Peptides against a protein of PDB entry 3ESW. Designs and how they scored, part 81

Target 1, 322 residues: chain A of PDB entry 3ESW
Amino acid sequence: NNIDFDSIAKMLLIKYKDFILSKFKKAAPVENIRFQNLVHTNQFAQGVLGQSQHLCTVYDNPSWHSIVLETLDLDLIYKNVDKEFAKDGHAEGENIYTDYLVKELLRYFKQDFFKWCNKPDCNHCGQNTSENMTPLGSQGPNGEESKFNCGTVEIYKCNRCGNITRFPRYNDPIKLLETRKGRCGEWCNLFTLILKSFGLDVRYVWNREDHVWCEYFSNFLNRWVHVDSCEQSFDQPYIYSINWNKKMSYCIAFGKDGVVDVSKRYILQNELPRDQIKEEDLKFLCQFITKRLRYSLNDDEIYQLACRDEQEQIELIRGKTQ

## One batch from the design tools (peptide; made by RFdiffusion4, then SolubleMPNN)

Design b2_p16_1_s4 (from b2_p16_1, 7 letters changed)
Fold by OpenDDE base, seed 4:
Structure b2_p16_1_s4 (fold): chain B 322 residues (1-322), chain A 16 residues (1-16)
Amino acid sequence: as target 1 above (322 residues)
Amino acid sequence: SKENEELVKKLLEKLS
């Protein structure tokens, strides 16, 4: 009996597609109950949900994309991209061009555009006076600062003139295009928007141990790529665990199409206890949120994303990005 | 191979 392997393969693919699609159907009542109970009883789960409600969608703003593109020196950026791309002998139209673009955006952002702010300059004494600034603590935003999604304002006193300088921690990335300064939060926030403004698939990665960075989906590499604007780092997920010897417990990626525990990509050594949530519950939570984010997608989009998710999970298990 | 046929059957059974 000549088994038509092609026919069987086609049937398997159809059944597999249907099976995958079935997982992304509307959540069963039991799943909804589990989700509700989890987010109401577990603080970490509530935090992940809260972050997902913002980070998964906030950067998908066409108006913001336009403002970003109008603000950046696109001529300089593309000139540098084209130069490096040509130097390496690549042909136009290759998917690798986007990797060169992201690398140049990292360079441009760190070297030309944005500034690290450990302490602000004194508003009275002027530039290069941050050395004279003493932290007094943090407070809530004033009426003006509140317009730009400011959650906290760091307060500093100048040791030279005695005046108070406010350093608002703005969460509005458009305001950050003006201020051009911050720490890892501001850097990652604005840089995530910048990458999104170029039409890239980007995730915001939150680390519980007070760091944040991006991931970019490289069509050339066919995987999520570590991107840290603070470090001008491309595809170096090891920098935290190995180079910094940082201890970490959780890294969670937030994107328009899902929420993913990416801890295995970044936590290579010095793992802290993962005691904030049960592993099964975290997996369930991320899957549940991801499912919700995909409710409006068509079957083909859902299937393609599910295939990407599977590939990523295999990668994370195998540790192949090292 | 017979092994691949059994794998395919098992996969089909799981997907059914």
Scores: peptide ipSAE 0.007, ipTM 0.398, DockQ to the pose 0.297
Fold by OpenDDE base, seed 3:
Structure b2_p16_1_s4 (fold): chain B 322 residues (1-322), chain A 16 residues (1-16)
Amino acid sequence: as target 1 above (322 residues)
Amino acid sequence: SKENEELVKKLLEKLS
């Protein structure tokens, strides 16, 4: 009997749609109890929830997107994108153009726009004086710094002039458009907003071992793509585990449509113990938060996102067969 | 079975 695989696949899709839609309905009382108990009893779960409440929604601000687009040299960016796109005479379609855009944004951000700040320059001595700066420690923000969601300020003394320079660690990405400097936190924060400002599906990836980066969903590649603004890195998820030989335990992606454990994409070797939460509880937590983020979506949107989620889960399980 | 693998593959292609 010739199995009509197309007919079976269609039936499976219908059943899958119905099954997924059933899962994305309002949480049952038992699920709510499990969630509440988990976030109240597990510190890691509480941390993931707290991060989701900020990172999943903060970048969906049209006013910020406008400010970003007004601040960037869009003419230069699109000129470079068009140039690189045209060099690939086989590149067709709007989907692949977005990959060129993200690559140019990585270049532009690192080379033309933002600066790595290990130590600040001396406010008195001027540019290229960071070598003369000695850390004195950290303190709370002053009244002016507090206006820009500043959690801590690093204090430096100039060995040349003796003056104090403050390096506030701003969490306001709009302030970062002005300051144009920071470390991985500031880089990732502002770059996430930049990518969002171009209408891209973007996630903020938090690594427990003190690093952060982005993912964007490439419609051309039909998957989430690793993006690290600090490294000008596109689709190189291996750089941490392999190139840096970094030890890691958890990588969690935060986006408007979901929270996902993406550890399997990035932790290829040197895995640290995953002892902060039970794997089943982490899976439940991410799914529960994701479900809440999708409560306002219609059945078709839920289904489309669930298809994307399933594809990602398959990718993460299979590993990249390179 | 190879048939099940092909079915899963086709399903995945339609989900993508």
Scores: peptide ipSAE 0.007, ipTM 0.436, DockQ to the pose 0.180
Fold by OpenDDE base, seed 2:
Structure b2_p16_1_s4 (fold): chain B 322 residues (1-322), chain A 16 residues (1-16)
Amino acid sequence: as target 1 above (322 residues)
Amino acid sequence: SKENEELVKKLLEKLS
């Protein structure tokens, strides 16, 4: 009997699709109970859930995307992208253009647009006066600062004029388009929005050891790519563990379509104890949140994302980002 | 190949 391999292959693909889709059906009552118990009993799980409720959805705001695109020098950005693409990009196909765009956005953001703020300049003495600033501590926002999702305000006294300067830690990325300054939190927050404004598939990566960055899904590379706006870094996941010799325990990526433990991509050495949650519970939590984020998607979208997830898991196991 | 047929059968069994 000539085995119709084409018929078998089609049947396998159908069965495989059905199997994958079955995993993304509405959560069983047992899964809901497990989830509720986990988030009520484990503080780390509560933190991941809380972050997911914000970070997975906040950047999917078309109004914000328009404001970003109206604020950036798009003529300069696209001129530079086109220039770099014209050198080598045509040989690699159209998908590489987006990688050039992200690289230019990294350059533009760090060099032309945003500023690192270790200490603010004195509001009275003007520019380049941060050296004269002494920290007095932190306080809650005033009525004006509170309009821009500000949780904390750092207070500084000028050693020269004695005046107080406030450095509000704004979480509103639209306010950051105005202020154009901050630390890793403000940098990553606004840069995540910028990338999203270009229609890119982006995740916000939270590291437990007080750093944050982005990941962008490159269609050219067919994988998630490390992107750090503070470092003007593209596809250098090793910089923290190797270059900085940073000790880390958890890196969690938050995107519109899922929450993923990406620790294996970034924690290459100097791993800290992962004692905040059981590994199985963290895996369950991320999968459960991801499943919820996909409830409104159609079967084809769910299947495509599930295939992407599997490819990422294989990548993370193999360590082959080279 | 017979090996591919066995692999396909195992995959089908795992997916059923």
Scores: peptide ipSAE 0.007, ipTM 0.420, DockQ to the pose 0.413
Fold by OpenDDE base, seed 5:
Structure b2_p16_1_s4 (fold): chain B 322 residues (1-322), chain A 16 residues (1-16)
Amino acid sequence: as target 1 above (322 residues)
Amino acid sequence: SKENEELVKKLLEKLS
């Protein structure tokens, strides 16, 4: 009997789709209890939940997207993208255009738009005076700074004029379009919003060891791609572990459609102890939050995202992003 | 192939 492998494959695909859809149904009471117990008893789990409540939704703001697009030099950006696409992109198809766009946005953001701020310039002495600034510490925001989601203000004294300069650490990305300066937090925050404003699938990656970056889902590469605005880096997940020799324990990606432990993509050597949570509990937590984020999606959207999730898990296991 | 049959069986077992 010639086993009709095509018929079996079709049947398996149907059953697989139904199985996947069943996983994204409303959580069972036992899962809710496990989740509640985990976030109430484990500080790391509570932190991941708290971050997800902000990072998974904050960038899905159409008003902010409009403000971003009105603020950027779109003519320059698209001119540069078109120029690079015209060289090689036609051979690879239209999907590669978005990769060129992200690469140009990285260039534009670092070179033309935003600045690294280790120390602020003196408000009195003007530009290029940061070398004269001495840190005095940090304090809470004043009444004006508080309008822009500011939790901390770094205080500096100018060695030349003796005046105090405030460096508020704004979390409002629209304020960052005005200030155009910051460290990894401000860079990643605003750059995540910029990528979202172009209609891209983007995740915010939080590293426990005091760094943050993005991932972009490339339709051309059909995978999540490392993107670091500070480094003008595209598809270089190894830079932290290998180039910086950074020691890391956790990298967690936060997007509108899910929360994913992406540590395996970035932690290639010098792994720190993963002692903040049990691996099984972290996996459960990320899956549970992801399930909640997808409750309003239709069956086709759920299925497509689940296929992407499985592909990513296979890549992370195989080390194919290395 | 016997290998494909085993793969299909494993997939079916995982889906059941």
Scores: peptide ipSAE 0.007, ipTM 0.421, DockQ to the pose 0.537

Design b2_p16_2_s1 (from b2_p16_2, 9 letters changed)
Fold by OpenDDE base, seed 4:
Structure b2_p16_2_s1 (fold): chain B 322 residues (1-322), chain A 16 residues (1-16)
Amino acid sequence: as target 1 above (322 residues)
Amino acid sequence: KEKLELALLAKEYLEK
């Protein structure tokens, strides 16, 4: 009896696909109850949910993408990408070109476009006066600042002239295209939008210990790649734990297609207690939100994403960031 | 680890 291995393989693939797809079906009533109870009883879970409601979808705005592309020096960017791509002897049409694009966007953003703002310059004394600025605290936005999704405004007094300078912490990335300054929050927010504007698969990574960065899905590397605009860093997930010796507990990635605990990619040493939520509940939460984000996708899209998720989970377990 | 590798290998084989 010639075992038709191809037929068996096809049947196994069908059954496997069906099994995967079954996980992404509408949540059972018991799962909904568990989810509701979790987000109502656990503050960390509520925070993750709240972040997902914003970060997973906000960057998928075609109007914003157009504004970004109109604002950036695309001629300079592509000239530099083409130059570095050609220098390394790659053929046209290789998926690696996108990695060169992201690397140039990191360079361009840090060196040519955006500015780090630890303290603002004094509005009265002018440029390079931040050294004279004393923090007075934070307050709510005024009527103008509130138009640009400003949550808080940092208030500074100039030690030289005594005037007050406001540093609004804008969350509107379009306003950040104008202001062109901020800290890790503003950097990551605008840079996430920039990457999205080039049609890239991007996630926003939130670290509980007051840092944020991006991940880009490299089609060349076939994995999620660490991207930090503040550091001009590409594929260096170790910089926080090793180079900075930073202590961390949670890193959560937020993308249009899911929410993923990526802590294992970034927390290589000096792990802080993960006491904000039970590990099983965090896993459930991320899966539940991911499932909701995928409700409108077709079976093929769901299957492809599930495959990507499995590969990522294997990577995270193996600790094989190259 | 091994089961997951085997499942991935099986999947890669089945998707070819």
Scores: peptide ipSAE 0.007, ipTM 0.506, DockQ to the pose 0.255; fails the geometry check
Fold by OpenDDE base, seed 2:
Structure b2_p16_2_s1 (fold): chain B 322 residues (1-322), chain A 16 residues (1-16)
Amino acid sequence: as target 1 above (322 residues)
Amino acid sequence: KEKLELALLAKEYLEK
C-alpha cells in the first residue's frame, strides 16, 4: 500500500491550521481572569502590558510615515541602496533589497541624520560645548515641552556662561525629526518609526537593563533580524552579551502583531536572575497580548503569523539559523 | 521542504 504522503501532508496541514486557529479564538473567561489577576498582582506584567498598549500600535500611523519620508533624504538613501544592491544583490534575488535598505538606513541615521546626546550643548555658547555642561538633575516639562510627550527634562548648567540648558526627553518621534538628538530611547523610538515608514515589519525591543533596539523581519533571511540604530548594527544580537559583556534578564519585543520574549536571542551569557515574573506567567502574558493584537485578522493572516511565530521559537531554542 | 517542515512542526505541536 503506497502511503500517499501528499494526501497525509495535506490532511495534517488542514488539521494543523484548524488547531492553530482554535488557539487564536477569543480568550476564554478563565484566560481573562488569569490575565487580570496577573497584571493586577505582578508589577512586571503590568509594565509589559503598559508598554504593549503604546509600542504595539503607536508606529502604525500613516500621517507619521508621510512626515518621515518627507524629512529623510530619500534620493541619497535609495542611491546608496541601489549602489550596494547592484554589486552583490542581484545574485540573491529581490528580497535582499530590503536588507540593503535597512543597512543604509542604519548608516544614514547614525552618520547623516541623528546625533548622540550624552550632554546637550549650551544653548548660549553654541555647538561643541557639551563638555562645559554640569547636570543639575531632572524636572517636569514646561508648557511647550509638554506638547511633545515629554515626561522628563534633564537640566544642565554651563560652567562657562552659567546659563541653564534644558534637555527634554521627548517621546514624540515627530519632535525627534526636528531635534535630531538623543540617547538610546530617542534613537530607537525614531528609528523604529523610520523603519515602519518604509512599510517594514518591525518590533521594538525593550531590555530591562536600560537598553532598547529594533528587530526587522527580513524576507530574505526569513527571520527577525537584530537592528540597533545606536550601534549601526544589523544582525549582531551578540553585541550586548559578548561585546559589551552586559548582564541582562529580559528582552521583550513589541510589534503590531505580537509581544514576544526574545531574551534567548540576546542573553547569551551573564544572565541575571529572571525573578520578576514566573516563566509560565510571562509566556501566558505575551501569548494573551499577542492574541488580542490579532483579533481583527482573518484566518489566513492568523495562520501565517502563527507559522512565523513557531519558526521564531524554533530559532530561539536551537540558536542556529538554518 | 517547507511543507514537510510545517507538517513535522504540526505533528510536534499536535503531540503536545
Scores: peptide ipSAE 0.011, ipTM 0.510, DockQ to the pose 0.162
Fold by OpenDDE base, seed 5:
Structure b2_p16_2_s1 (fold): chain B 322 residues (1-322), chain A 16 residues (1-16)
Amino acid sequence: as target 1 above (322 residues)
Amino acid sequence: KEKLELALLAKEYLEK
């Protein structure tokens, strides 16, 4: 019996399309009640919702994309991408060019553009004076700092000159194009915007245990790819659990088209208790937010994204990124 | 292969 797997697959895909389109219809009243109860009763759920309201939409700003592209050395970036693509990329097809672009953006961002700021330099003593800086604590922003979505300012005293230096933790990524310094939050924030400015599908990954990174959807690899600007890392999801021996409980990815629990991609060992929410409730929450983000999409867009979602779920179940 | 995996997954979802 030659099982025509192609015919079976086609038939199942038709039925699947209809099934998916049915799932992405407007939420039933019972689902809305469940969602409202969950976000009002569970602090973790409320946090995920709050993050989604910002991270899923903030980077979809055409004005910001223009400012980014005007600020970056595009000639240098594309020269380097073209150089690497010319070595091996022509044999793999045009889709691999975007992977080379992301790798160059990682290099450019870390090596040429942005700086890690554990402590700021002294405003009076100048460059390379961070070693002389003593933390005094944190305070709220002043009137100028408040213009750039700043919630916290770290205060440092220079041991050499005694002057105070302020390190505002800006959340405005356009201000970060000027300051060009920060920690994982500032790095990931601006780098997410940079990737978005090139028209890429990008998610912001929040880890509960005080780290953040990106995922990029590679058309060449046909999957979500780990991207950490701080580490200049591409497709190395294991670095946190294995290389850092980091203990983690939750990794949640936030994108324009969905919210996804990606913990299985990154939490390979030393898993902390997942006690903040029931697994079924987290799954429901992510699906519900994702459904809302897709309300304006057409049937073909919904179907394509659903195919990506299911492929990702298969990948996460099989542990193929290990 | 990927289309078959999706179809199999779709079957599992439709049978639930």
Scores: peptide ipSAE 0.013, ipTM 0.489, DockQ to the pose 0.157; fails the geometry check
Fold by OpenDDE base, seed 3:
Structure b2_p16_2_s1 (fold): chain B 322 residues (1-322), chain A 16 residues (1-16)
Amino acid sequence: as target 1 above (322 residues)
Amino acid sequence: KEKLELALLAKEYLEK
């Protein structure tokens, strides 16, 4: 009896599709109760929910995408992408072009567009005066700074002229297109928007230990790829744990289609205690938020995303399949 | 888990 493996595979896929679609139906009353209890009783869960309400949707703004594309030197960017793409020939297909684009955007952003700001320059003394700046502390935003979603303002005094310089920590990424300076938060915020503006599938990764970065879904590599704008880093998830010897407990990715615990991708050594939430509750939380984010999607979209999710989970468990 | 892996393998097989 020739086992029709194709027929079996098709039957398994149908059953699997139905099973997956059943999981993405409206949450049962018991799941809603569990979710509500979890976010009301666990501060970490409440924090993840709060972040998801912002980070999962804020970057899906067509008006912001237009402003970004109008602000960037697209001619330079595409010229450089085309140049690098042409060097490798056509052997790898068109899907690799997006990898070259992200690599160029990393270069362009760090080298040509945005600046790291440990301390601001003195507003009175001008450029390259940050060495003369003494921190005085932080305060709330003024009336002008408050227009750009500013939560805190760092205050500096110039040792040379005695004047005060304000460094507002803007959360409005459009304001960051103007200011073109910041730390990891500002870098990741604006760079996430930049990647989204090119139509890429992007997640914002929050690390509990005071760092943030991006992931984008590479169609060429068929996986989520680590992207850190601060480091001009592409596909180097090990840089934190190995190169920096950073101790970490949680890395959570926030995207329009889901919330995912990506800690296993980045926490390769020096793992801190994961004591903020039960592992089962964190898995449930991420799945529940992801399910809510997908409620408006059709069955085919849900199925394709669920297949991607399972591939990612396999990757995170097995490590990179060579 | 095994059923999920089999379904993913079946998908990869059918998409080839």
Scores: peptide ipSAE 0.015, ipTM 0.529, DockQ to the pose 0.553

